# Designs tried in a protein design run: peptides against a protein of PDB entry 5KEZ. Part 235

Target 1, 320 residues: chain A of PDB entry 5KEZ
Amino acid sequence: NVAIYNPFRPWWERYQPVSYKLCTRSGNEDEFRNMVTRCNNVGVRIYVDAVINHMCGNAVSAGTSSTCGSYFNPGSRDFPAVPYSGWDFNDGKCKTGSGDIENYNDATQVRDCRLTGLLDLALEKDYVRSKIAEYMNHLIDIGVAGFRLDASKHMWPGDIKAILDKLHNLNSNWFPAGSKPFIYQEVIDLGGEPIKSSDYFGNGRVTEFKYGAKLGTVIRKWNGEKMSYLKNWGEGWGFVPSDRALVFVDNHDNQRGHGAGGASILTFWDARLYKMAVGFMLAHPYGFTRVMSSYRWPRQFQNGNDVNDWVGPPNNNGVI

## One batch from the design tools (peptide; made by RFdiffusion4, then SolubleMPNN)

Design b2_p25_3_s2 (from b2_p25_3, 13 letters changed)
Fold by OpenDDE base, seed 3:
Structure b2_p25_3_s2 (fold): chain B 320 residues (1-320), chain A 25 residues (1-25)
Amino acid sequence: as target 1 above (320 residues)
Amino acid sequence: EIKNEQLPGWVVTELNAKKFAAAAA
C-alpha cells in the first residue's frame, strides 16, 4: 500500500493499495506465512481484510513511496506491480463532476464512482476479477480461512460473486478437502439508502451496523431506551437474518466517532459500558460475533472531531 | 439460531468440536 507520511503512517494507509504484494508495515510474506502456519497448527484461523474495490487515492503523488517499494502513478492509473492501467478503472463510467461519489442515494454513483478519491476498479472486467482472485487465491494457498471484503457496498454484488467463483478450496493441510472460504462483506446499511444488505446475501454474511448503533443507544440509555427492550433483540429489531449477520460493538472506523453509528457507538474509551455491550453480544445467540482489539491514541477534539483519528497502532517508525 | 447450512462445513465442524470440548471440561 501507499506509505503516507503526512500525517505520519496513518492506519488508513492500509486501505490504499498499490499492489497485491504481501509486504507491508506488518511484515513480509515469509513472516505472514509463518504466522498463518503457527496459528493454523493450534486451531486459530486467519481471515484477511481484502481491499478489492479500489486502489490508492487519486491525489497521491506518483513514485515508489509504498510499503514494498513498488512504483505507482495514480494520475495515469498506472499500477505496474499488478498490473493495472487506465483501462481497469471506472473513470469513464462515473458521471459525477468530481469523479467521486456525490449522492449516496444514487446506487450507481455509490458503486461506479470513487469513494473519497480512491481509484475505483472496473470489477466488471474479467481481467480485474482475475487479478483480484489471484491475490485472494495466493492467500488461500498460504492457509487463510476466509475474507472480510472491504467496501462491499461500493461493489456490484454480481462482480463480487464472479470473483468468489474463482476462489480455490482452502489449504488441505489444515482444512478438509473441498472446504470453502468464510466470507463476510462490509456493507453499511442503517436504512434510508437504496443499497441494502440483502443485495449481498448471496455472496456470504454481511456486517450488521445497526447492531452496534442500537446497542449503544440502549446501554447509554439514550432516548429513553431500556435494557428490557432487548427481549426481542436481533431480527425483532429489524436486523438482517441471524444466519447472514456478522455483528460487532465497534469497528476501526466508527470507533473514531464517525461512520456508521456515530456517537452511539461504544468503545474501549467507555470501558464499563463497552464491557457490558461486548458481554451482552457474546451471550446473545444472534449473528456471528466479532470482538475488536484496538489501542489508545492521543485524542484531541476540535469542534467535536478528533483531529488525531488518523493515528495508527503502536509502532517503531511505522513498523509494527 | 445460526443455521449451520449457511456456514462452511468446516466451520460447523470446528464449532461443534469446541462446544463438546467445553461441555466436557
Scores: peptide ipSAE 0.225, ipTM 0.699, DockQ to the pose 0.014
Fold by OpenDDE base, seed 1:
Structure b2_p25_3_s2 (fold): chain B 320 residues (1-320), chain A 25 residues (1-25)
Amino acid sequence: as target 1 above (320 residues)
Amino acid sequence: EIKNEQLPGWVVTELNAKKFAAAAA
């Protein structure tokens, strides 16, 4: 991915790929392979947060300032390490003046325009689908068990399906022959927009962002809500079907007050309430549960916003 | 009980195994 130095190596640089090489600040391919093997050997399965709809930001300077040293040029859409070229992006499809998503009530913009400047891949093209599938299959062959598909809301469900149809079965060293990867899709659907979580049910599970938002409200006793109201928690609260839901109390985005959920989201900063929420989530049968493992950073609030929300995870591997 | 159609088969198997192990512990 792009190496961002201002601010200094933020967490979100990891979501700006310039290649599908497995060499980042989190480790190199050998280290990753070693981890996956060791985890699988003790029954811990790995799923990868996969950025498959985007490359890096359009405004990033061309060069070799990347974690693997690969050259890239966002201006010309040149990513030779893949390779991608100008033919592999949706620039010509996006009709907005900025090239970015400007109206989330326009599904075409949401899926064909850049998300906050991120170059938007043309997932309708078989070439692009194949390059993504090759990346994912490499991970599958290493031994990963599945994927979180980042920014699925910004992909056409049919394009996702086309990619998934190209995936290998899981590595038979650890999984039964013919095993399919576990897929869940990040779709932020709190209502009010044309793109719905249900659009993606055919591809796998989907994130239920209402879960953490509403649970936070209840635990915080906002709006007179009570724990007793959780008797019909799940579908009774208007959530997606349990067999399509991936549920969580917080994620990396809304932990920082961004994304979906806002101030209602409980985090490790609210230790007591957070433990209650996580405990409830793990005890309740609704959805497939995900527990957040995060880190502390030096929060600094200015006008209600943490100006240090960019701080990346602790590391001891230097500037790589 | 988690149905097979809800998750990949291997996930169901492993979850059931883990539940059994937890109950036996």
Scores: peptide ipSAE 0.151, ipTM 0.633, DockQ to the pose 0.015
Fold by OpenDDE base, seed 4:
Structure b2_p25_3_s2 (fold): chain B 320 residues (1-320), chain A 25 residues (1-25)
Amino acid sequence: as target 1 above (320 residues)
Amino acid sequence: EIKNEQLPGWVVTELNAKKFAAAAA
């Protein structure tokens, strides 16, 4: 991915890929293999946060400032390490003036235009699908158990399906023969937009952002909510079917005080309430649970926003 | 039984993450 130095190596640089090389702040491919092997050997399965909707930002300077040193040129849509070229992006398909998503009530924009400047891959192309599948299959062959598909809301479900159809079975060294990768898709659906979580049920589980938002409200006793109302928690609260839900109290984005769920989201900063929420989540049968493991950073609020929300995990001069 | 449905009028805004904002810088 792109190496960002201002601010200094933020966490979010990870979500601006320039290649599919397994070479990042976390280590190289050999180190990754080693980690996956060690984890699998003790029954810990690995799921990769796969960024396949886009490459890096269109405004990032061309060069080799990347975690694996790969050259890239956002201006010309040149990512030779893949390789991708201008033919592999949706520049011509997006009809907005900016080239970015401007109206989230337009599903076509949401999927065909750049997510705040991130170069949008043409996932309709078999070439692009194959390159992504190759990347994911490489990970599968290493021994990962599945994937979180980043920014799934911004990909056509059919394109995702086409990629998933190209995936190998899981590595038989650790998984039964014929095992399929576990897939869950990040889809932010709080209602009010045309894209629905249900659009993606055919590909695997989806994130249920209503879960953390509503649970936070209840635990905080906001809006007159009571814990007794949790009697029909799950589908009874309008959430997606349990067998499609990936549930969580918070994620890395809304943990930083903004994003889907708003201020109701509980985090480790709200220790007591957070423990209550996580405890409830783990005890309740609804959905597949995800527990957040994060880190502290020097928060500095200005106008209600943490100006240090960019701070990444503990590192040694940028190396995690 | 208590039934709690989705509250109307939820603010529907796209996630504002730094990973996205940085794409334009």
Scores: peptide ipSAE 0.022, ipTM 0.409, DockQ to the pose 0.063
Fold by OpenDDE base, seed 5:
Formats: structure tokens, sequence, C-alpha cells
Structure b2_p25_3_s2 (fold): chain B 320 residues (1-320), chain A 25 residues (1-25)
């Protein structure tokens, strides 16, 4: 991925890929392979956060400022380490003046335009689908158990399906023959937009962001909410079917901001209430549960916003 | 007392840190 130095090595640089090489601040491919093997040998399975909607930002300077040293040129859409070229992006398909998503009520913009400058891959092309599948299959062959698909809301469900149809069965050294990878898709659906989480049910589970948002309000006792209202928790609250839901109290995004639940989201900063929410989530049968493991950073609020929300995990001069 | 399934007025702004991060890169 791109190495960002202003601010200094933020967490979000990881979501600006320039190649599918397994070289990051967290380690190299050999170290990753070793970890996966050791985990599998004791029954711990690995699921990879796969960034496949886009490459890095269009305004990033060309060069070799990346975690694996690979050259890239956003201006010419040149990513030779893949390789991708200008033919592999949706620049000509997006009809907005800026080239970015401008209206979230236009599903075509949401899926064909750049997510705030991130170069949008042409996932309709078989070549692009195949390059992504090769990346994911390499991980499957190493021994991962499945994937979180980042920014799924910004990809056409049919394009995702086409990629998934190219995937290998899981590695038979650790999984039964014929096992399929576990797939869950990040889709932010809190109502009011044309794209729905149900559009993606055919590809696997989806994130249910209503879960953390509503649970936070209840646990905080906001707006007269009571614990007794959780009697019909799950589908009774308008959530997706339990067998399609990936549920969580917080994630790395909404832990830092005012969207996808806003101030209602509970985090480790509210230790007592957070433990109550996580305990409830783990005790209740609805959905597939995910527990967050995060870290403290020096929060500094200005005009209601944390100006240090970019800070990544504890590191040694940028190395995690 | 239980919560209603239909919440017509319940819309929360989407939060995706990558949107803001991309602009800062």
Amino acid sequence: as target 1 above (320 residues)
Amino acid sequence: EIKNEQLPGWVVTELNAKKFAAAAA
C-alpha cells in the first residue's frame, strides 16, 4: 500500500493499495504464512480484510513510496506490480464532474465513481476480476478461512459474485475437502439510500450497522430506551436475517467518528457500558458475532471532531 | 413493550474513514 507521511503513517494508508503483494508495516509474506500455519494448527482461523474496490488516491504522487517499494502512478492509473492500467478503472464510466461520488442516492455513482478520490476499479472486466481472484486465491492457498470484503457497497453485487465464483476451495491441509471460504461484506445500510444490504445476501453475510447503533442507544438509556425493549432483538428490530448478519458493537471506522451510529456507538473509551454491550451481544443468538480489539491513541477534539483519528496502532518509527 | 421494526425517520450519516483519508493523501 501507499506509505503516507503526512500525517505520519496513518492507519488508513492500508486501505490505499498499489499492489497485492503481502508486504506491509505488519510484516512480509513469509511471516504471514508462518502466522497462518501456526494459527490453523491450533484451531484458530484467519479472515483477511480484502480491499478490492479500488487502488490508492488519485492525488497521491507517483513513485515508489509504498510498503513493498513497488512503483505506481495514480495520474496515469499505472500499477505495474498488478498490473493495472488506465483501461482497468471506471474513469470513463463515472459521469460526475469531479469523478467522485457526489450523490449517494444515485446507485450508479456510488458504484462507478471514486470513493473520495480512491481510484475505482472496473470490476465488470474479467481481467480485473481475475487479478483480484488471483490475489484472494493466493491467500486461500496459504490457508486463510475467508474474507471481509471492504467497501462492498461500492461494488456491484454481480461483480462480487463473479470474483467469488473464481475462488478455490479452502486448503485441505486444515479444512475438509470442498470447503468454501467464509465471506462477509461491509455494507453500510442505515436506511435512506437506494443500495440495500439485501442486495448482497447472495454473496454471503453482510455487516449489520443498525446493531451497534441501536444497542448503543439502549445501553446508554438515550431517548427513553429500555433494556426490556430488547425482547425482540434481531429481526424484530428491522435487522437483516440472522443467518445473513455479521454483528458488532463497534468497528475501526465508527469508533472514530459521527457516522454509522454516531455518538451512540459504544467503545472501549466507555469501558463499563462497552462490556455490558459486548456481553449482551455474545449472550444473544442473533447474527455472527465479531469482537473488536483496538488500542488507545491521544484523542484531541476540535469542534467536535478528533483531529488525531488518523493514529494507527502502537509502532516503532512506523513499523508495527 | 418492544421496539417497532419500522423506523421511517431513523437515518444515520454513513461513516467511512477512507473517504476522508483519501482526500488527505
Scores: peptide ipSAE 0.042, ipTM 0.507, DockQ to the pose 0.076

Design b2_p25_3_s3 (from b2_p25_3, 12 letters changed)
Fold by OpenDDE base, seed 2:
Structure b2_p25_3_s3 (fold): chain B 320 residues (1-320), chain A 25 residues (1-25)
Amino acid sequence: as target 1 above (320 residues)
Amino acid sequence: AIKNEQLPGWAVTELNAKKAAAAAA
């Protein structure tokens, strides 16, 4: 991914890929392989946050400022380490003046235009699908158990399916022969927009962002909400079917007030209420649960916004 | 076609094994 130094190595640089090399601030490919092996050997399975919707931001300077030193040029859409060129992006397909998503009520824009300036890959192309599949298959062959698909809302479900159809079976050293990777897709659907979580049920589980948002309002006792209302928690609250849901109290985005849920989201900053929410989630049978492990950072609020929301995990001069 | 199996069979098996182990502890 791109290496950003202003601000100094923010968390979000990880979501701006310039190659599919397994070479990051967390280590090189050999170290990653070692970690996966050690985890698998004790029954801990690894799921990779796969960023496959896009490459880095269109405004990032060209050069070799990346975690593995690979050259890239966002301006010319040149990513030779893959390789990608201008033919592999949706610049010509997006019809907005800016090239960015401007209207989330237009499903075509949401999927064909750039998410906040991130160069949008042409996932309809078999070449692009194959390059992504090669990346994911390399991870599968190393021994990962599955994937979180980042920004799935911004990809056509059929394109995702086409990529998934190219995936290998899991590594038979740790998984039964013929095992398929576990897939869950990040889709933000709080209602009111044309793209629905149900559009993605065919590919795997989907993040249910209503879960953390609604649970937060209940535990905070906002708007007269009561714990007794949780009697029909799950599908009764309009959530996706349990067998398609991945549930969580917070994630890295909405922990910083971004994404979905707003101020209702409970985080470790509200320790007492957060423990209540996580405890409830783990006790209740609805959905597949995910528990957040985060860190504190020096928050600095200006006009209601944390100007330090970019701060990544504790590190030693950029090395995690 | 919507997938009927949203959790791979191996994952269900491992999850059940973990639940059984936790109950026995």
Scores: peptide ipSAE 0.132, ipTM 0.654, DockQ to the pose 0.016
Fold by OpenDDE base, seed 4:
Structure b2_p25_3_s3 (fold): chain B 320 residues (1-320), chain A 25 residues (1-25)
Amino acid sequence: as target 1 above (320 residues)
Amino acid sequence: AIKNEQLPGWAVTELNAKKAAAAAA
């Protein structure tokens, strides 16, 4: 991914890929293989956050400032380490003036235009699908158990399906023969938009952002809500079917004071209430649960926003 | 009240930073 130095190596640079090489702030491919092997050997499975909707931001300077040293040129859409070129992006397909998503009520814009300047891959192309599948299959061969698909709302479900259909079975060294990768898709659906979580049920599980938002409200006793109202928690609250839901109290975005769910989201900053929420989540059978492991950072609020929300995990001069 | 935020936090932050930089130029 792009190495960003202003601000200094933010956590979100990971979501600006320039290649599918396994060189990151956390280590190289050999180190990753070692970690996956060690984890698998003790029954801990690895799910990779796969950024396949886009490459890096269009405004990033060309060069080799990347975690694996790969050259890239956002201006010319040149990512030779893949390789991608201008033919592999939706620049000509997006019809907005800015080239970015301007209206989230237009599903076509949401899927064909750039997410905040991130170069949008033409996932309709078999070439692009194959390159992504090769990346994911490489990870499967290493021994990962599945994937979180980042920014799934911004990809056509059929394109995702086409990629998933190219995936190999999991590594038989650790998984039963014929095992399929576990897939969960990040889709922010709090209602009011044309893209629905149900659009993605065919590909795997989806994130249920209503879960953390509603649970936070209940635990905080906002709007007169009571824990007794959780009697029909899950589908009874209008959430997606349990077998399609990935549930969580918070994620890396909304623990920073923004993102889906707003102020209702409970985080480790509210330790007591957070423990209550996490405890409830783990005790209740609804959905596949995800527990957040995070870190503290020096928050600095300006106009209700943390200006230090970019701060990544503890690191040594950018290396984690 | 629930904030219906469609964009991930990092994207919003980055967008705001870009806008600020553009305005300062």
Scores: peptide ipSAE 0.017, ipTM 0.383, DockQ to the pose 0.469
Fold by OpenDDE base, seed 5:
Structure b2_p25_3_s3 (fold): chain B 320 residues (1-320), chain A 25 residues (1-25)
Amino acid sequence: as target 1 above (320 residues)
Amino acid sequence: AIKNEQLPGWAVTELNAKKAAAAAA
């Protein structure tokens, strides 16, 4: 991915890919392979956060300032390490003046325009689908168990399906023959927009962001909410079917206060309430649970906003 | 943060209102 130095190596640089090389601040491919092997050998399975909707930001300077030194040129849409060219992006499809998503009530903009300047891949093209499938299959062959598909809301469900149909079975060294990758898709659906979580049920599980938002409100006792109201928690609260839901109290985005759920989201900063929420989540049968493991950073609020929300995990001069 | 921009303006406004209400409580 792009190496950003201003601010100094923010967490979100990881979501600006310039290649599909397994070479980041977390380590190289050999180190990753070693970790996956060691984890699998003790029954711990690995699921990869796959960034396949886009490449890096359109305003990033061309050059080799990336975690693996690969050259890239956002201006010309040149990513030779893949390779991608100008033919592999949705620039011609997006009809907004800026080239970015301007209206989230327009599903075509949400899927065909750039997410905050991130160059949007033309996932309708078999070439692009194949390059992504090759990346994911490489990970499958290493021994990962499945994937979180980043920014799934911004991809057409049919394009995702086309990619998934190209995937190998899981590595038979650790998984039964014929095992399929476990897929869960990041879709932010709190209502009020045309794109729905149900659009993606055919591809795998989806993130249920209503879970953390509503649970936070209840445990915080906001708006007169009571724990006793959780008697029909799950589908009774309008959540997606349990067998399609991936549930969590917080994630890396909404932990920083501006993501889905906002101020209602409980985090480790609210230690007692957070433990209550996580305990409840783990005790209740609804959905497939995900527990957050995060880190503290020096929060600095100005006008209600944390100016240090970019801070990444503890590192040694940028290396994790 | 890149991912935080995925929320429409109305959602941000609603969340800010909740923050204000919580601070007043």
Scores: peptide ipSAE 0.025, ipTM 0.433, DockQ to the pose 0.123
Fold by OpenDDE base, seed 3:
Structure b2_p25_3_s3 (fold): chain B 320 residues (1-320), chain A 25 residues (1-25)
Amino acid sequence: as target 1 above (320 residues)
Amino acid sequence: AIKNEQLPGWAVTELNAKKAAAAAA
């Protein structure tokens, strides 16, 4: 991914890929392989956060400022380490003035335009699908158990399916022969927008962002909410079917007030309430649970916003 | 079509094994 130095190596640089090489702030491919092996050998499975909707931001400077040293040029859509070129992006398909998503009530914009400037891959192209599948298959062959698909809301479900159909079976050293990767898709659906979580049920599980948002409201006792109202928690609250839901109290985005959930989201900053929410989530049978492991950073609020929300985990000069 | 399987088959097997081990402990 892009190595960003202003601000200094933010967490979100990980979501601006310039190649599918497995050399990042966390280590190189050999170290990753070693980690996966060690984890699998003790029954801990690895699921990779796969960023496949886009490459880096369109305004990032060209050069070799990347975690693996690969050259890239966002301006010309040149990512030779893949390789991608201008033919592999949706620039000509997006019809907005900025080239970015401008109206989230327009499903076509949401999927064909740039998410906050991130160069949008033309996932309709078999070439692009194949390059992504090769990346994911390499990870599968290393021994990962599945994937979180980042920004799935911004990809056409059919394109996702086409990629998934190219995936290998899991590594038989640790998984039964013929095992399929576990897939869960990040889809932000709090209602009110045309894109629905149900659009993605065919590809795997989806994130249920209503879970953390509503649970936060209840635990905080906002709007007269009571714990007793959780008697029909899950589908009874309008959530997706349990067998399609991946649930969580917070994630890296809404922990910082971004994404879905707003101020209702409970985080480790509200330790007592957060423990209550996580405890409830783990005790309740609804959905497949995900527990957040995060870190403290030097928050500095200006006009209600944390100007240091970019700060990544504790690191040594950008290396974790 | 929505898949009826909540988890991949291998994951179900693994989960059941873990549950059995926990119950025996």
Scores: peptide ipSAE 0.120, ipTM 0.640, DockQ to the pose 0.015

